Peptides against a protein of PDB entry 8RAJ. Designs and how they scored, part 32

Target 1, 54 residues: chain A of PDB entry 8RAJ
Amino acid sequence: LPAENEDPDKAVVDLHRSPPKTKDPDLTPSGIIAKVKAGDMTQETARELLLAMR

## One batch from the design tools (peptide; made by RFdiffusion4, then SolubleMPNN)

Design b2_p17_8_s4 (from b2_p17_8, 6 letters changed)
Fold by OpenDDE base, seed 3:
Parts: structure tokens; sequence; C-alpha cells
Structure b2_p17_8_s4 (fold): chain B 54 residues (1-54), chain A 17 residues (1-17)
């Protein structure tokens, strides 16, 4: 079985499991938009994260 | 504020193709 190298650094931020308590610079509004533009985040996930920051 | 930055980011997101 090919070990699916699920890149362990793709922390799937499960929004339902833990509110991001960390000042992760990658989870700033600007960092979220940068990830979407890079193709590292879906627009849907970005929308959910940004709505939770309002 | 973080909330005001999130609003601007939502507007930018809605403008993406």
Amino acid sequence: as target 1 above (54 residues)
Amino acid sequence: SKAAAAERALEELDAMP
C-alpha cells in the first residue's frame, strides 16, 4: 500500500474540533487570503474561517 | 481590528473567480 504521505504539515483545521486559539500568522485574514491565492486553502474553508473572526 | 480585517478579506474572497 503506498503510504499516502498525507503531508502532516497540512493541519486540516477542523473548525468544529478546536477554535484556533493560536495567533498563527497563517490564520490572519491576510494569511487566509494568501493561502487561497496559493491554492493551499479552498474558498469555502476561507469563508468559514473569516466569518468566525467577525 | 481583526473583525474589520476579516470583513475586508470576505469582500476580497467574494471578488475571486
Scores: peptide ipSAE 0.661, ipTM 0.933, DockQ to the pose 0.655
Fold by OpenDDE base, seed 2:
Structure b2_p17_8_s4 (fold): chain B 54 residues (1-54), chain A 17 residues (1-17)
Amino acid sequence: as target 1 above (54 residues)
Amino acid sequence: SKAAAAERALEELDAMP
């Protein structure tokens, strides 16, 4: 069965699987906030990511 | 800095409903 190509653009930021690449625009402070506003990230996950960037 | 941007983003996040 073809593995469903989960659209890589919908990469749920798995904090456990992908270390935040500092160059990923989606893992910048502004990118995180943008994902929360889009409904693509929870406020809790965003908080954890942002705290780790401090 | 990224840290300073993260702090501002935390403040913005805390202001979200």
Scores: peptide ipSAE 0.664, ipTM 0.933, DockQ to the pose 0.623
Fold by OpenDDE base, seed 1:
Structure b2_p17_8_s4 (fold): chain B 54 residues (1-54), chain A 17 residues (1-17)
Amino acid sequence: as target 1 above (54 residues)
Amino acid sequence: SKAAAAERALEELDAMP
């Protein structure tokens, strides 16, 4: 079954649902912070993602 | 490194209201 969440406009990076593609420019530390500032990501999700990157 | 950038981003995140 195709993974139903290829909504190109709403890549909700859910750490629990898909391992972050390390090549996604939106999943850089700076990209994560930018999403939080834009309101496109929660601070909690951002924290979890960033903690997994260190 | 990505790890060092993540640490800086965590510091920035902790400074957000």
Scores: peptide ipSAE 0.660, ipTM 0.933, DockQ to the pose 0.618
Fold by OpenDDE base, seed 4:
Structure b2_p17_8_s4 (fold): chain B 54 residues (1-54), chain A 17 residues (1-17)
Amino acid sequence: as target 1 above (54 residues)
Amino acid sequence: SKAAAAERALEELDAMP
């Protein structure tokens, strides 16, 4: 059975790597609109989130 | 600003069917 070379080096969670600033694109006005267009968010939920960002 | 982007996004949302 070919040993799947699971490259073990990719699993090193570098604790010193600044957490990727996952600017959760979902928490931006443009990300909210993108979710609505994709059908992943209701227009109502999007409106509430966007109003709270004003 | 984030607020100005939210206002534009609300205008886009209100234009959706």
Scores: peptide ipSAE 0.677, ipTM 0.935, DockQ to the pose 0.619

## One batch from the design tools (peptide; made by RFdiffusion4, then SolubleMPNN)

Design b2_p18_1_s1 (from b2_p18_1, 10 letters changed)
Fold by OpenDDE base, seed 4:
Structure b2_p18_1_s1 (fold): chain B 54 residues (1-54), chain A 18 residues (1-18)
Amino acid sequence: as target 1 above (54 residues)
Amino acid sequence: DEELERRLKEDQAAMLAA
């Protein structure tokens, strides 16, 4: 059965598509605070990350 | 951000009170 050559030209990555602002929810201020509350991050590490985001 | 620092202190206080 001939492999349907999916036209490689349809992978036109729309370079004008604003990269999804994949705001990594884990790196948002709210995500950092949530990790501290869950015990997945120390308060000191959270403080350093939050200060670096200023 | 003073608000973020406040929230972290409040969360720490809540963890110590639980």
Scores: peptide ipSAE 0.130, ipTM 0.686, DockQ to the pose 0.061; fails the geometry check
Fold by OpenDDE base, seed 2:
Structure b2_p18_1_s1 (fold): chain B 54 residues (1-54), chain A 18 residues (1-18)
Amino acid sequence: as target 1 above (54 residues)
Amino acid sequence: DEELERRLKEDQAAMLAA
């Protein structure tokens, strides 16, 4: 089966592509606090995560 | 981060007061 030539133009790593803000919003301090406020995370778990980020 | 600890404590206090 012919390998579909992936268009080499899609491999243009935009050097100006801001590093993926793959800060999973769930892994940001603000995201953790938001989860606690939403009831999706316990205060104890949030405390442990925030301490580990220090 | 002392600011994060402060915010967490403030939020805890607010949750307990509600």
Scores: peptide ipSAE 0.125, ipTM 0.685, DockQ to the pose 0.091
Fold by OpenDDE base, seed 5:
Structure b2_p18_1_s1 (fold): chain B 54 residues (1-54), chain A 18 residues (1-18)
Amino acid sequence: as target 1 above (54 residues)
Amino acid sequence: DEELERRLKEDQAAMLAA
């Protein structure tokens, strides 16, 4: 079976690959607000996270 | 985002009023 020459350059970690938008629903603005409402996050921590997302 | 900060403050105010 021909060894498919997987181009060794495919291991070039695209350093320009935008970090995957964290699809973590818990880190969305709505998820952060929901955690504050549930008492699972302080308002100050939520504020800091929301500011970092701007 | 000023809108997100506003929403958070409104939600906090609602929690304190309940």
Scores: peptide ipSAE 0.146, ipTM 0.700, DockQ to the pose 0.058; fails the geometry check
Fold by OpenDDE base, seed 3:
Structure b2_p18_1_s1 (fold): chain B 54 residues (1-54), chain A 18 residues (1-18)
Amino acid sequence: as target 1 above (54 residues)
Amino acid sequence: DEELERRLKEDQAAMLAA
C-alpha cells in the first residue's frame, strides 16, 4: 500500500484576505512593545502612546 | 484593552527585575 505522505504544509493562502489596512505596524500595541524591547523606544513614550489608543 | 495594559506592566516589571 503506497503510504500517501499527505504533506500537511498546504497552507491555503486565502488570496481574498483584505490587505491589512496599512496601520503602521510600529503604531500597533504589539509594535510599540516590540520597540521598547528592542531599545528603540522608551517605556514612558510607549505608555503615552498606549494610553492614547484607549 | 486592559489585557494590553497588563502585558505592558508585566513586561516593564520584568525589565526592571532584569
Scores: peptide ipSAE 0.115, ipTM 0.675, DockQ to the pose 0.085

Design b2_p18_1_s2 (from b2_p18_1, 8 letters changed)
Fold by OpenDDE base, seed 2:
Structure b2_p18_1_s2 (fold): chain B 54 residues (1-54), chain A 18 residues (1-18)
Amino acid sequence: as target 1 above (54 residues)
Amino acid sequence: DRELAEKLRRDQEEMLAA
């Protein structure tokens, strides 16, 4: 089986790359706010999560 | 709340590692 040498050097996540469009909407500040508006999250939990993202 | 924060952190780390 050919070992696919995935060149590990291409995983240089350019830190200047715009934050990957979070495929999971729940991981964005906007997604957290949307959960609060939907009643799926408390305002207190959302506050704590948003503070942890700073 | 702590478990949710830890899950969210892991999901962010996984997303950044992909």
Scores: peptide ipSAE 0.124, ipTM 0.665, DockQ to the pose 0.048
Fold by OpenDDE base, seed 4:
Parts: structure tokens; sequence; C-alpha cells
Structure b2_p18_1_s2 (fold): chain B 54 residues (1-54), chain A 18 residues (1-18)
């Protein structure tokens, strides 16, 4: 089977492609509140993170 | 922001009531 020459030019990672806004759902204001409610985050840490997002 | 602060306040009140 001929080795498919994977054209190395297709590895042009479009550096201008805005990194997928991986809105880490866990880092959204709602995700932070959900972590506090689940006991996975302290209220103080949540407060600091939420203030930094303003 | 206000709604978020109110949610955090309610969660604090709930934790203090438990």
Amino acid sequence: as target 1 above (54 residues)
Amino acid sequence: DRELAEKLRRDQEEMLAA
C-alpha cells in the first residue's frame, strides 16, 4: 500500500484560529458557584475568582 | 454581578443554617 504522503503543510496550525474558547464550564461564574455548592471550592476562593472576572 | 453576590450570600446563609 503506498504510504500516503501526509502533506506536512496540512499541519499549518492556524495560529490565528482563536484558541477554541474552551469556556471551561468549571471556570464560569455559574461553574464556580456550582463547585462551592458541591463543597469542591471554598467561598473565599470563589469570591476571589469572581472578583477577578469583573 | 449583583445576582452572583446574592447567590453567594444565600449559599453562605444556607451553610450557616445547616
Scores: peptide ipSAE 0.139, ipTM 0.691, DockQ to the pose 0.093
Fold by OpenDDE base, seed 5:
Structure b2_p18_1_s2 (fold): chain B 54 residues (1-54), chain A 18 residues (1-18)
Amino acid sequence: as target 1 above (54 residues)
Amino acid sequence: DRELAEKLRRDQEEMLAA
């Protein structure tokens, strides 16, 4: 199975780019909240992302 | 986590009200 090289550059959520209609489960409201809880995202970044999804 | 979601929502509402 080709390891889908998760391009580490695609993990850079450009907060200034229109939230990609990414079916990325990590960019769902629930995924964002989970990252904050894990300490992988700041509350401020999560707030900005969730606002951009509104 | 519902409590964290509610905190983030409140922080968004506060930012939109400022």
Scores: peptide ipSAE 0.144, ipTM 0.702, DockQ to the pose 0.067; fails the geometry check
Fold by OpenDDE base, seed 3:
Structure b2_p18_1_s2 (fold): chain B 54 residues (1-54), chain A 18 residues (1-18)
Amino acid sequence: as target 1 above (54 residues)
Amino acid sequence: DRELAEKLRRDQEEMLAA
């Protein structure tokens, strides 16, 4: 069976694509809350972050 | 959100019980 030559040219990572200024969705009030819900953030840290965003 | 408030309350209760 001929090995399908996977065209190596698909690995052109466009290095010039400005990373989207993704406001870290994890730093929104809802994202902070979701992290506390997942156990990935302490409630105290979440409180401090939420107060700093006020 | 009510579900959030209930979770934060439970997490506080758990931290106070530890």
Scores: peptide ipSAE 0.126, ipTM 0.668, DockQ to the pose 0.131

Design b2_p18_1_s3 (from b2_p18_1, 8 letters changed)
Fold by OpenDDE base, seed 2:
Formats: structure tokens, C-alpha cells, sequence
Structure b2_p18_1_s3 (fold): chain B 54 residues (1-54), chain A 18 residues (1-18)
């Protein structure tokens, strides 16, 4: 069985890679407002989430 | 972001006035 040479050089997570700003676009204030405008979130849920981010 | 909160409050006030 051919050993799949997993190229070990792709596993160098650059430790200087700023933690992925996985600004989950869905959890940013702008993303929340975008979901409300799209009809994917209620204004009440958006209000509660935005209040919890204070 | 207080500006985004303000916009949401303005949008809520608009929906309550319709």
C-alpha cells in the first residue's frame, strides 16, 4: 500500500498567524444586522445578541 | 459598536411607527 506522503510542510501553522479572525461574520454586530436585513434573524434576537456584546 | 446599536433602535422605532 503506498504510504500517502502527507506533506508535513503544510502543517506548519505559522504561530505568527494572527489567530484567524474568525470574526464569525454571523457573530459580528455587522453580521447580525446583515442577517436581520436578509430576514434570517428576528430584530428581537438581534437586540439580545447586540446587548450581550456590550 | 454603538452606531450599529443606534441603527437597530432606529429601525425598531420605525417598525413600531408603521
Amino acid sequence: as target 1 above (54 residues)
Amino acid sequence: DEELKKKLEEDQARMLAE
Scores: peptide ipSAE 0.120, ipTM 0.669, DockQ to the pose 0.091
Fold by OpenDDE base, seed 5:
Structure b2_p18_1_s3 (fold): chain B 54 residues (1-54), chain A 18 residues (1-18)
Amino acid sequence: as target 1 above (54 residues)
Amino acid sequence: DEELKKKLEEDQARMLAE
C-alpha cells in the first residue's frame, strides 16, 4: 500500500491564500469540521476557512 | 455552504456551554 505521505508542510493551510480548488478531502468543509473534532484544527481557523469558501 | 457554517456555530455554542 503506498503510504500516503501526508506531507505535513502541505497540510499548512495558508489562510491568506485563496482556498486552493484542492480536491484535498481535508480542505473540504466536512474535512475542516472533522479536523476540529479531532483536535487537529482550532475552531477559529475552521471558521476563517469556511468563511473564505463562501 | 451556509449549513456547514451554521453547524460549526452550533458546535461552538455547545463547547462554550460545557
Scores: peptide ipSAE 0.121, ipTM 0.663, DockQ to the pose 0.126
Fold by OpenDDE base, seed 3:
Structure b2_p18_1_s3 (fold): chain B 54 residues (1-54), chain A 18 residues (1-18)
Amino acid sequence: as target 1 above (54 residues)
Amino acid sequence: DEELKKKLEEDQARMLAE
């Protein structure tokens, strides 16, 4: 059976694509609250972050 | 945002009551 030569040229990661200025949706006040509810952030860290955004 | 602060306080109170 011929090994399908998977063309290695499809791995051109366009390094010139400016990372979207995704305001990290996880750093929005709603994203912080969601992380606390998920157990991914402590209440104290969330409080400090939310106070710094005031 | 005082509404966001209130939501956090309500969520903290809920987690302390569980």
Scores: peptide ipSAE 0.114, ipTM 0.666, DockQ to the pose 0.139
Fold by OpenDDE base, seed 4:
Order: structure tokens, then sequence, then C-alpha cells
Structure b2_p18_1_s3 (fold): chain B 54 residues (1-54), chain A 18 residues (1-18)
């Protein structure tokens, strides 16, 4: 079987590719509030996270 | 965001009333 020459130039992780805006919906201000309402996050932790996002 | 702050304050007041 011919060894597929994986062109090493395709492994150029574009370091300028903006990290996928994984808008982790759980790390948005609305996602944080939703976690508190679901009981998955304490109010104090939510307060600290929301203050850090200002 | 003042709306987010208000929602958090309302949720705090609710938890203190329960």
Amino acid sequence: as target 1 above (54 residues)
Amino acid sequence: DEELKKKLEEDQARMLAE
C-alpha cells in the first residue's frame, strides 16, 4: 500500500485561526444564570464569574 | 449589563425569602 504522504504543510495549525469562538453557552452570562437556576452553580460563583466578564 | 445584574439580584432576593 503506498504510504500516503501526509503533506506536513497541512499540519500547519493556523495559529492565526481565531480559536473557534466556542461560545461555550455555559460560560456566557445567560448560561451562568441558567446554571444557577438549574442548581448546577452557586450564586457566589456566578457573581464572581459575572463580575470578571464586565 | 444592568439587566443581568438585576436578574441576579432578583434570584438572590428569592433565595433569601425561601
Scores: peptide ipSAE 0.115, ipTM 0.657, DockQ to the pose 0.091; fails the geometry check

Design b2_p18_1_s4 (from b2_p18_1, 9 letters changed)
Fold by OpenDDE base, seed 5:
Structure b2_p18_1_s4 (fold): chain B 54 residues (1-54), chain A 18 residues (1-18)
Amino acid sequence: as target 1 above (54 residues)
Amino acid sequence: DEELKEKLAEDQRKMLAA
């Protein structure tokens, strides 16, 4: 069985193909919301990322 | 996730009302 080398860098770029199974706490819904509250992310960028996780 | 979308829409409404 070909090892699905899920390149973690491609998972961040292709938000359209599969919700990234990111173990990165910064890419979780809670991590995104925390970045917006800290001023480290715009609300628009957070909206786009959260919509891609639907 | 429709719940996340709703929470974000509520936060936008609160920001515009402030």
Scores: peptide ipSAE 0.117, ipTM 0.656, DockQ to the pose 0.091
Fold by OpenDDE base, seed 4:
Structure b2_p18_1_s4 (fold): chain B 54 residues (1-54), chain A 18 residues (1-18)
Amino acid sequence: as target 1 above (54 residues)
Amino acid sequence: DEELKEKLAEDQRKMLAA
């Protein structure tokens, strides 16, 4: 059975791949504001999160 | 982002006025 030498050079993880935009919609400034408006987050918690993103 | 701060301040004013 020929051992397919998978050329280890193809595992060049393109380090220039833009970091996966973890568009966690819940952690965007707009997502935080939307949670406050929905009553799912306190205004104080939203303030702290928005200040930490700054 | 100043627009986000303004929106948050407006929402605060609305919650305190209700």
Scores: peptide ipSAE 0.100, ipTM 0.645, DockQ to the pose 0.085; fails the geometry check
Fold by OpenDDE base, seed 3:
Structure b2_p18_1_s4 (fold): chain B 54 residues (1-54), chain A 18 residues (1-18)
Amino acid sequence: as target 1 above (54 residues)
Amino acid sequence: DEELKEKLAEDQRKMLAA
């Protein structure tokens, strides 16, 4: 059976990629609203977070 | 952001209407 030559060079994790600025998608206004809709956050906490982002 | 306040107010209205 021919060994599929999986090119091992595709695993070069570019270490020079700037760490993704983890804009915690959960701390975006849209993410906060989504958490409230999912029941994972209270409306009060969401209000406080959104006011702090202003 | 006033748009964020409006979205929050709209979502609060939707949650209260459900």
Scores: peptide ipSAE 0.101, ipTM 0.654, DockQ to the pose 0.065
Fold by OpenDDE base, seed 2:
Structure b2_p18_1_s4 (fold): chain B 54 residues (1-54), chain A 18 residues (1-18)
Amino acid sequence: as target 1 above (54 residues)
Amino acid sequence: DEELKEKLAEDQRKMLAA
């Protein structure tokens, strides 16, 4: 059975991806809160990010 | 604040890499 080599390079989060433009909803306080509510972010991480934004 | 955006982006990258 050919093991489909799922190209691990598709999961390469481009570490050189330009900092998400201010238009990235994930970088807004509302986007952070939405991620916590969705279970995609821990409350502790959200707290640290929101404190950094202050 | 560009420094804040960069720090937040770095923290997001660290979380996705962990």
Scores: peptide ipSAE 0.112, ipTM 0.654, DockQ to the pose 0.048

Design b2_p18_2_s1
Fold by OpenDDE base, seed 1:
Structure b2_p18_2_s1 (fold): chain B 54 residues (1-54), chain A 18 residues (1-18)
Amino acid sequence: as target 1 above (54 residues)
Amino acid sequence: EEEEERRRREERERREKE
C-alpha cells in the first residue's frame, strides 16, 4: 500500500506562532486588572504579578 | 522581564526582515 503522503505543510511548525501567551487568560496583565476590578484579587498581589511579568 | 524579552524578540525579527 503506498504510504499516504502526509502533507509536509502540516509538519511546518509555524515558527511565527506567537509564543504561547500564558495559557491562563487570567494571568495576562489585562486578566489581572480584570480580577482586581471584580474584587477577586488584591491590588498588592496584582502589583507583584505585573512586576514579575516585566 | 517577559515583556522585555518579547520586545527584544520582535525587534530582532523586524531587523531580520529588513
Scores: peptide ipSAE 0.054, ipTM 0.554, DockQ to the pose 0.000; fails the geometry check
Fold by OpenDDE base, seed 2:
Structure b2_p18_2_s1 (fold): chain B 54 residues (1-54), chain A 18 residues (1-18)
Amino acid sequence: as target 1 above (54 residues)
Amino acid sequence: EEEEERRRREERERREKE
């Protein structure tokens, strides 16, 4: 079956679409800090993740 | 980069409402 023409206009990254709320609420800066406080994440891993979000 | 893109967007949305 022919590939459905993905409308090239739907590939307009809606620059006004909210960045998809991180599909993991746990990957927000607040979620990362909460995991470190809970002992579920190391400070080093938290630092690397927070740097990758910049 | 993701934080910077978010900040740029929030700034644009603020200017569009003024």
Scores: peptide ipSAE 0.055, ipTM 0.553, DockQ to the pose 0.000; fails the geometry check
Fold by OpenDDE base, seed 4:
Formats: structure tokens, C-alpha cells, sequence
Structure b2_p18_2_s1 (fold): chain B 54 residues (1-54), chain A 18 residues (1-18)
């Protein structure tokens, strides 16, 4: 059986994976910007949310 | 400032669960 080259470096990358900086992907700066681009959020509401996160 | 407070809260909650 070919030993699958489990790259030993992939296990080390998980220990330093900073937990996602928000439990809510919709309340990330990126999620807010994505909602504005989709038309699901106004630029004003996005500005207020992004300002409150600073 | 709220992002730093949130990070500090999440780090505390992580340490209380370990």
C-alpha cells in the first residue's frame, strides 16, 4: 500500500490557526462587506457596524 | 476597541473551558 504522504507540516499549521476572529461569519468585516455587495445591507449600516468593531 | 474587548472575552472563555 503506498504510504499516503501525510505532510507532517499540515498538523503544525492547525495549532497556530487563530480561532475565527468572530463566531458569526456574518458579523466579520468581510461578511459585512459581502452583504453590502450582495445588496442585503446598506452602506450606512455597514459603516456603523464596522465603526463599532474598531 | 470593541474588537480587542471581544478577543479578550473569547480568550478568557477559551481558558475557562480548558
Amino acid sequence: as target 1 above (54 residues)
Amino acid sequence: EEEEERRRREERERREKE
Scores: peptide ipSAE 0.059, ipTM 0.571, DockQ to the pose 0.000
Fold by OpenDDE base, seed 3:
Structure b2_p18_2_s1 (fold): chain B 54 residues (1-54), chain A 18 residues (1-18)
Amino acid sequence: as target 1 above (54 residues)
Amino acid sequence: EEEEERRRREERERREKE
């Protein structure tokens, strides 16, 4: 039995290819800043990572 | 560069909605 409702209106062609979500939530600018505040990352490493994201 | 590309995208999308 082929049963379950592909609503033809859920072709949300996500033309918004989200910029590759850094698969690492920890490598977002906010994640890096959070790690520095937690003491899990040095300010120098954070600066280098944030500079590489520009 | 990635942040600048993101910002330029968001600015275009905002301008298309006005």
Scores: peptide ipSAE 0.057, ipTM 0.560, DockQ to the pose 0.000; fails the geometry check

Design b2_p18_2_s2
Fold by OpenDDE base, seed 5:
Structure b2_p18_2_s2 (fold): chain B 54 residues (1-54), chain A 18 residues (1-18)
Amino acid sequence: as target 1 above (54 residues)
Amino acid sequence: KRREEERRRREERRRREE
């Protein structure tokens, strides 16, 4: 039995899919909070960054 | 007065960097 029904539907590269905005995962509200918990960022710097994102 | 204001500005900057 010839085993090659490759699904033709996997080749639709959605040309309208905006590239994933590579927002630096470190500059998300969650990434900032993670850096504060790790001790890599001060609470004040985190507050200023979170306010600037509003 | 000027030396006291300069001291206050240095202390305020230090508190913003912590």
Scores: peptide ipSAE 0.063, ipTM 0.598, DockQ to the pose 0.000
Fold by OpenDDE base, seed 4:
Structure b2_p18_2_s2 (fold): chain B 54 residues (1-54), chain A 18 residues (1-18)
Amino acid sequence: as target 1 above (54 residues)
Amino acid sequence: KRREEERRRREERRRREE
């Protein structure tokens, strides 16, 4: 039988796993502004998304 | 990511047409 060494450290990582900050960094006001600066998003789409967050 | 962005773009188009 291959003993799968379950690393005892995985259980400790799950207790300190901050709930995934499901703020998609790409959908934060800062992430939208970063995409516009990178050329990955139009200024119009960014304005629209920022207004929908207010 | 893409599904949430698409949902926001759909909701915004709806709010602009009302």
Scores: peptide ipSAE 0.282, ipTM 0.853, DockQ to the pose 0.000
Fold by OpenDDE base, seed 2:
Structure b2_p18_2_s2 (fold): chain B 54 residues (1-54), chain A 18 residues (1-18)
Amino acid sequence: as target 1 above (54 residues)
Amino acid sequence: KRREEERRRREERRRREE
């Protein structure tokens, strides 16, 4: 039986896969503006979120 | 930054349910 040593390095790489920095693209000033333009956000909600970012 | 972003998402969700 070949015990294929499953590279312990693959398990270490998966544990060190920093969760993608979900900077929610939707909560950046540019993402908020894009949502308003798409109709997915009201202009009022966008204004409040942008004011809360200052 | 991450905790503040999560707080804003929760607040946005509340305002869509009202």
Scores: peptide ipSAE 0.258, ipTM 0.830, DockQ to the pose 0.000; fails the geometry check
Fold by OpenDDE base, seed 3:
Structure b2_p18_2_s2 (fold): chain B 54 residues (1-54), chain A 18 residues (1-18)
Amino acid sequence: as target 1 above (54 residues)
Amino acid sequence: KRREEERRRREERRRREE
């Protein structure tokens, strides 16, 4: 019988994979500011989005 | 489910600001 050394550490790593907190980086305060700086968003739209997060 | 809820919240905000 090949004792496949199932590394017991592989099963423990998947339970601590916090579901990617895909806070869409685009909807974070930092992501909004980055889009304004890139020219991909107006300052007005950015202000509204930032106020709506508060 | 979380991405859909975020889209819904964004759409609901747009409808309140128009």
Scores: peptide ipSAE 0.149, ipTM 0.787, DockQ to the pose 0.000

Design b2_p18_2_s3
Fold by OpenDDE base, seed 2:
Structure b2_p18_2_s3 (fold): chain B 54 residues (1-54), chain A 18 residues (1-18)
Amino acid sequence: as target 1 above (54 residues)
Amino acid sequence: SEEERRREEERRRREELE
């Protein structure tokens, strides 16, 4: 399938588009904290991710 | 994120001008 040349000018950053609520529930602050509590993520990785979201 | 704050401020300013 031809890669749809999504017109780089259709990076209309829809300034009205709410930043996509992380479609990944695992990338929410609550999801990250839940992974740390489950032992699926290190506290250090969680700190870095939470700082990157700030 | 500082980038998210900036995007939210830019949005508020745009909504006040419409």
Scores: peptide ipSAE 0.066, ipTM 0.571, DockQ to the pose 0.000; fails the geometry check
Fold by OpenDDE base, seed 1:
Structure b2_p18_2_s3 (fold): chain B 54 residues (1-54), chain A 18 residues (1-18)
Amino acid sequence: as target 1 above (54 residues)
Amino acid sequence: SEEERRREEERRRREELE
């Protein structure tokens, strides 16, 4: 049976497909506060990020 | 700002690749 129709355009992975804008849950005010509590972020970095979100 | 958040996400991605 002839395998006619491998669409060659399916191999063009659009390299310009912007990754889905999944808001990094870690870059919310609540996520920043959670990272500081976990010890994964300094209070100074958290203050700068929270000021930049205003 | 949504723009400042994008700049910080881009910075963090750059730091994770170094």
Scores: peptide ipSAE 0.164, ipTM 0.762, DockQ to the pose 0.000
Fold by OpenDDE base, seed 3:
Structure b2_p18_2_s3 (fold): chain B 54 residues (1-54), chain A 18 residues (1-18)
Amino acid sequence: as target 1 above (54 residues)
Amino acid sequence: SEEERRREEERRRREELE
């Protein structure tokens, strides 16, 4: 059986792997930061949520 | 981490009482 030479340079790092859909899009680090920028969340609450995810 | 969360909650409670 010919070993298919998988060119190691075609590891297409799927840079488009959507971040795992956290069931709550609003509780992503990006969603939290967006809410703070929108004025929908306090900076303190955002800090606590971000720390709780770490 | 859960430990970092617990420490932050404890710090917040101290800062709210001061």
Scores: peptide ipSAE 0.230, ipTM 0.832, DockQ to the pose 0.000; fails the geometry check
Fold by OpenDDE base, seed 4:
Structure b2_p18_2_s3 (fold): chain B 54 residues (1-54), chain A 18 residues (1-18)
Amino acid sequence: as target 1 above (54 residues)
Amino acid sequence: SEEERRREEERRRREELE
């Protein structure tokens, strides 16, 4: 029986793929400002977060 | 940083309890 050629090339975890910089879009200065505009974050919390990033 | 994420999660838990 012909062994089904499972393409070994689909299992190439690109070890050179830089880990996705999951900069949580929510923890960027732009993401914080977007949450305040959406009403999902208080202005005080956003101010403290933006100060901690400086 | 993982430390920054932990400090933020701890802050959110305090703010949800106030």
Scores: peptide ipSAE 0.161, ipTM 0.769, DockQ to the pose 0.000

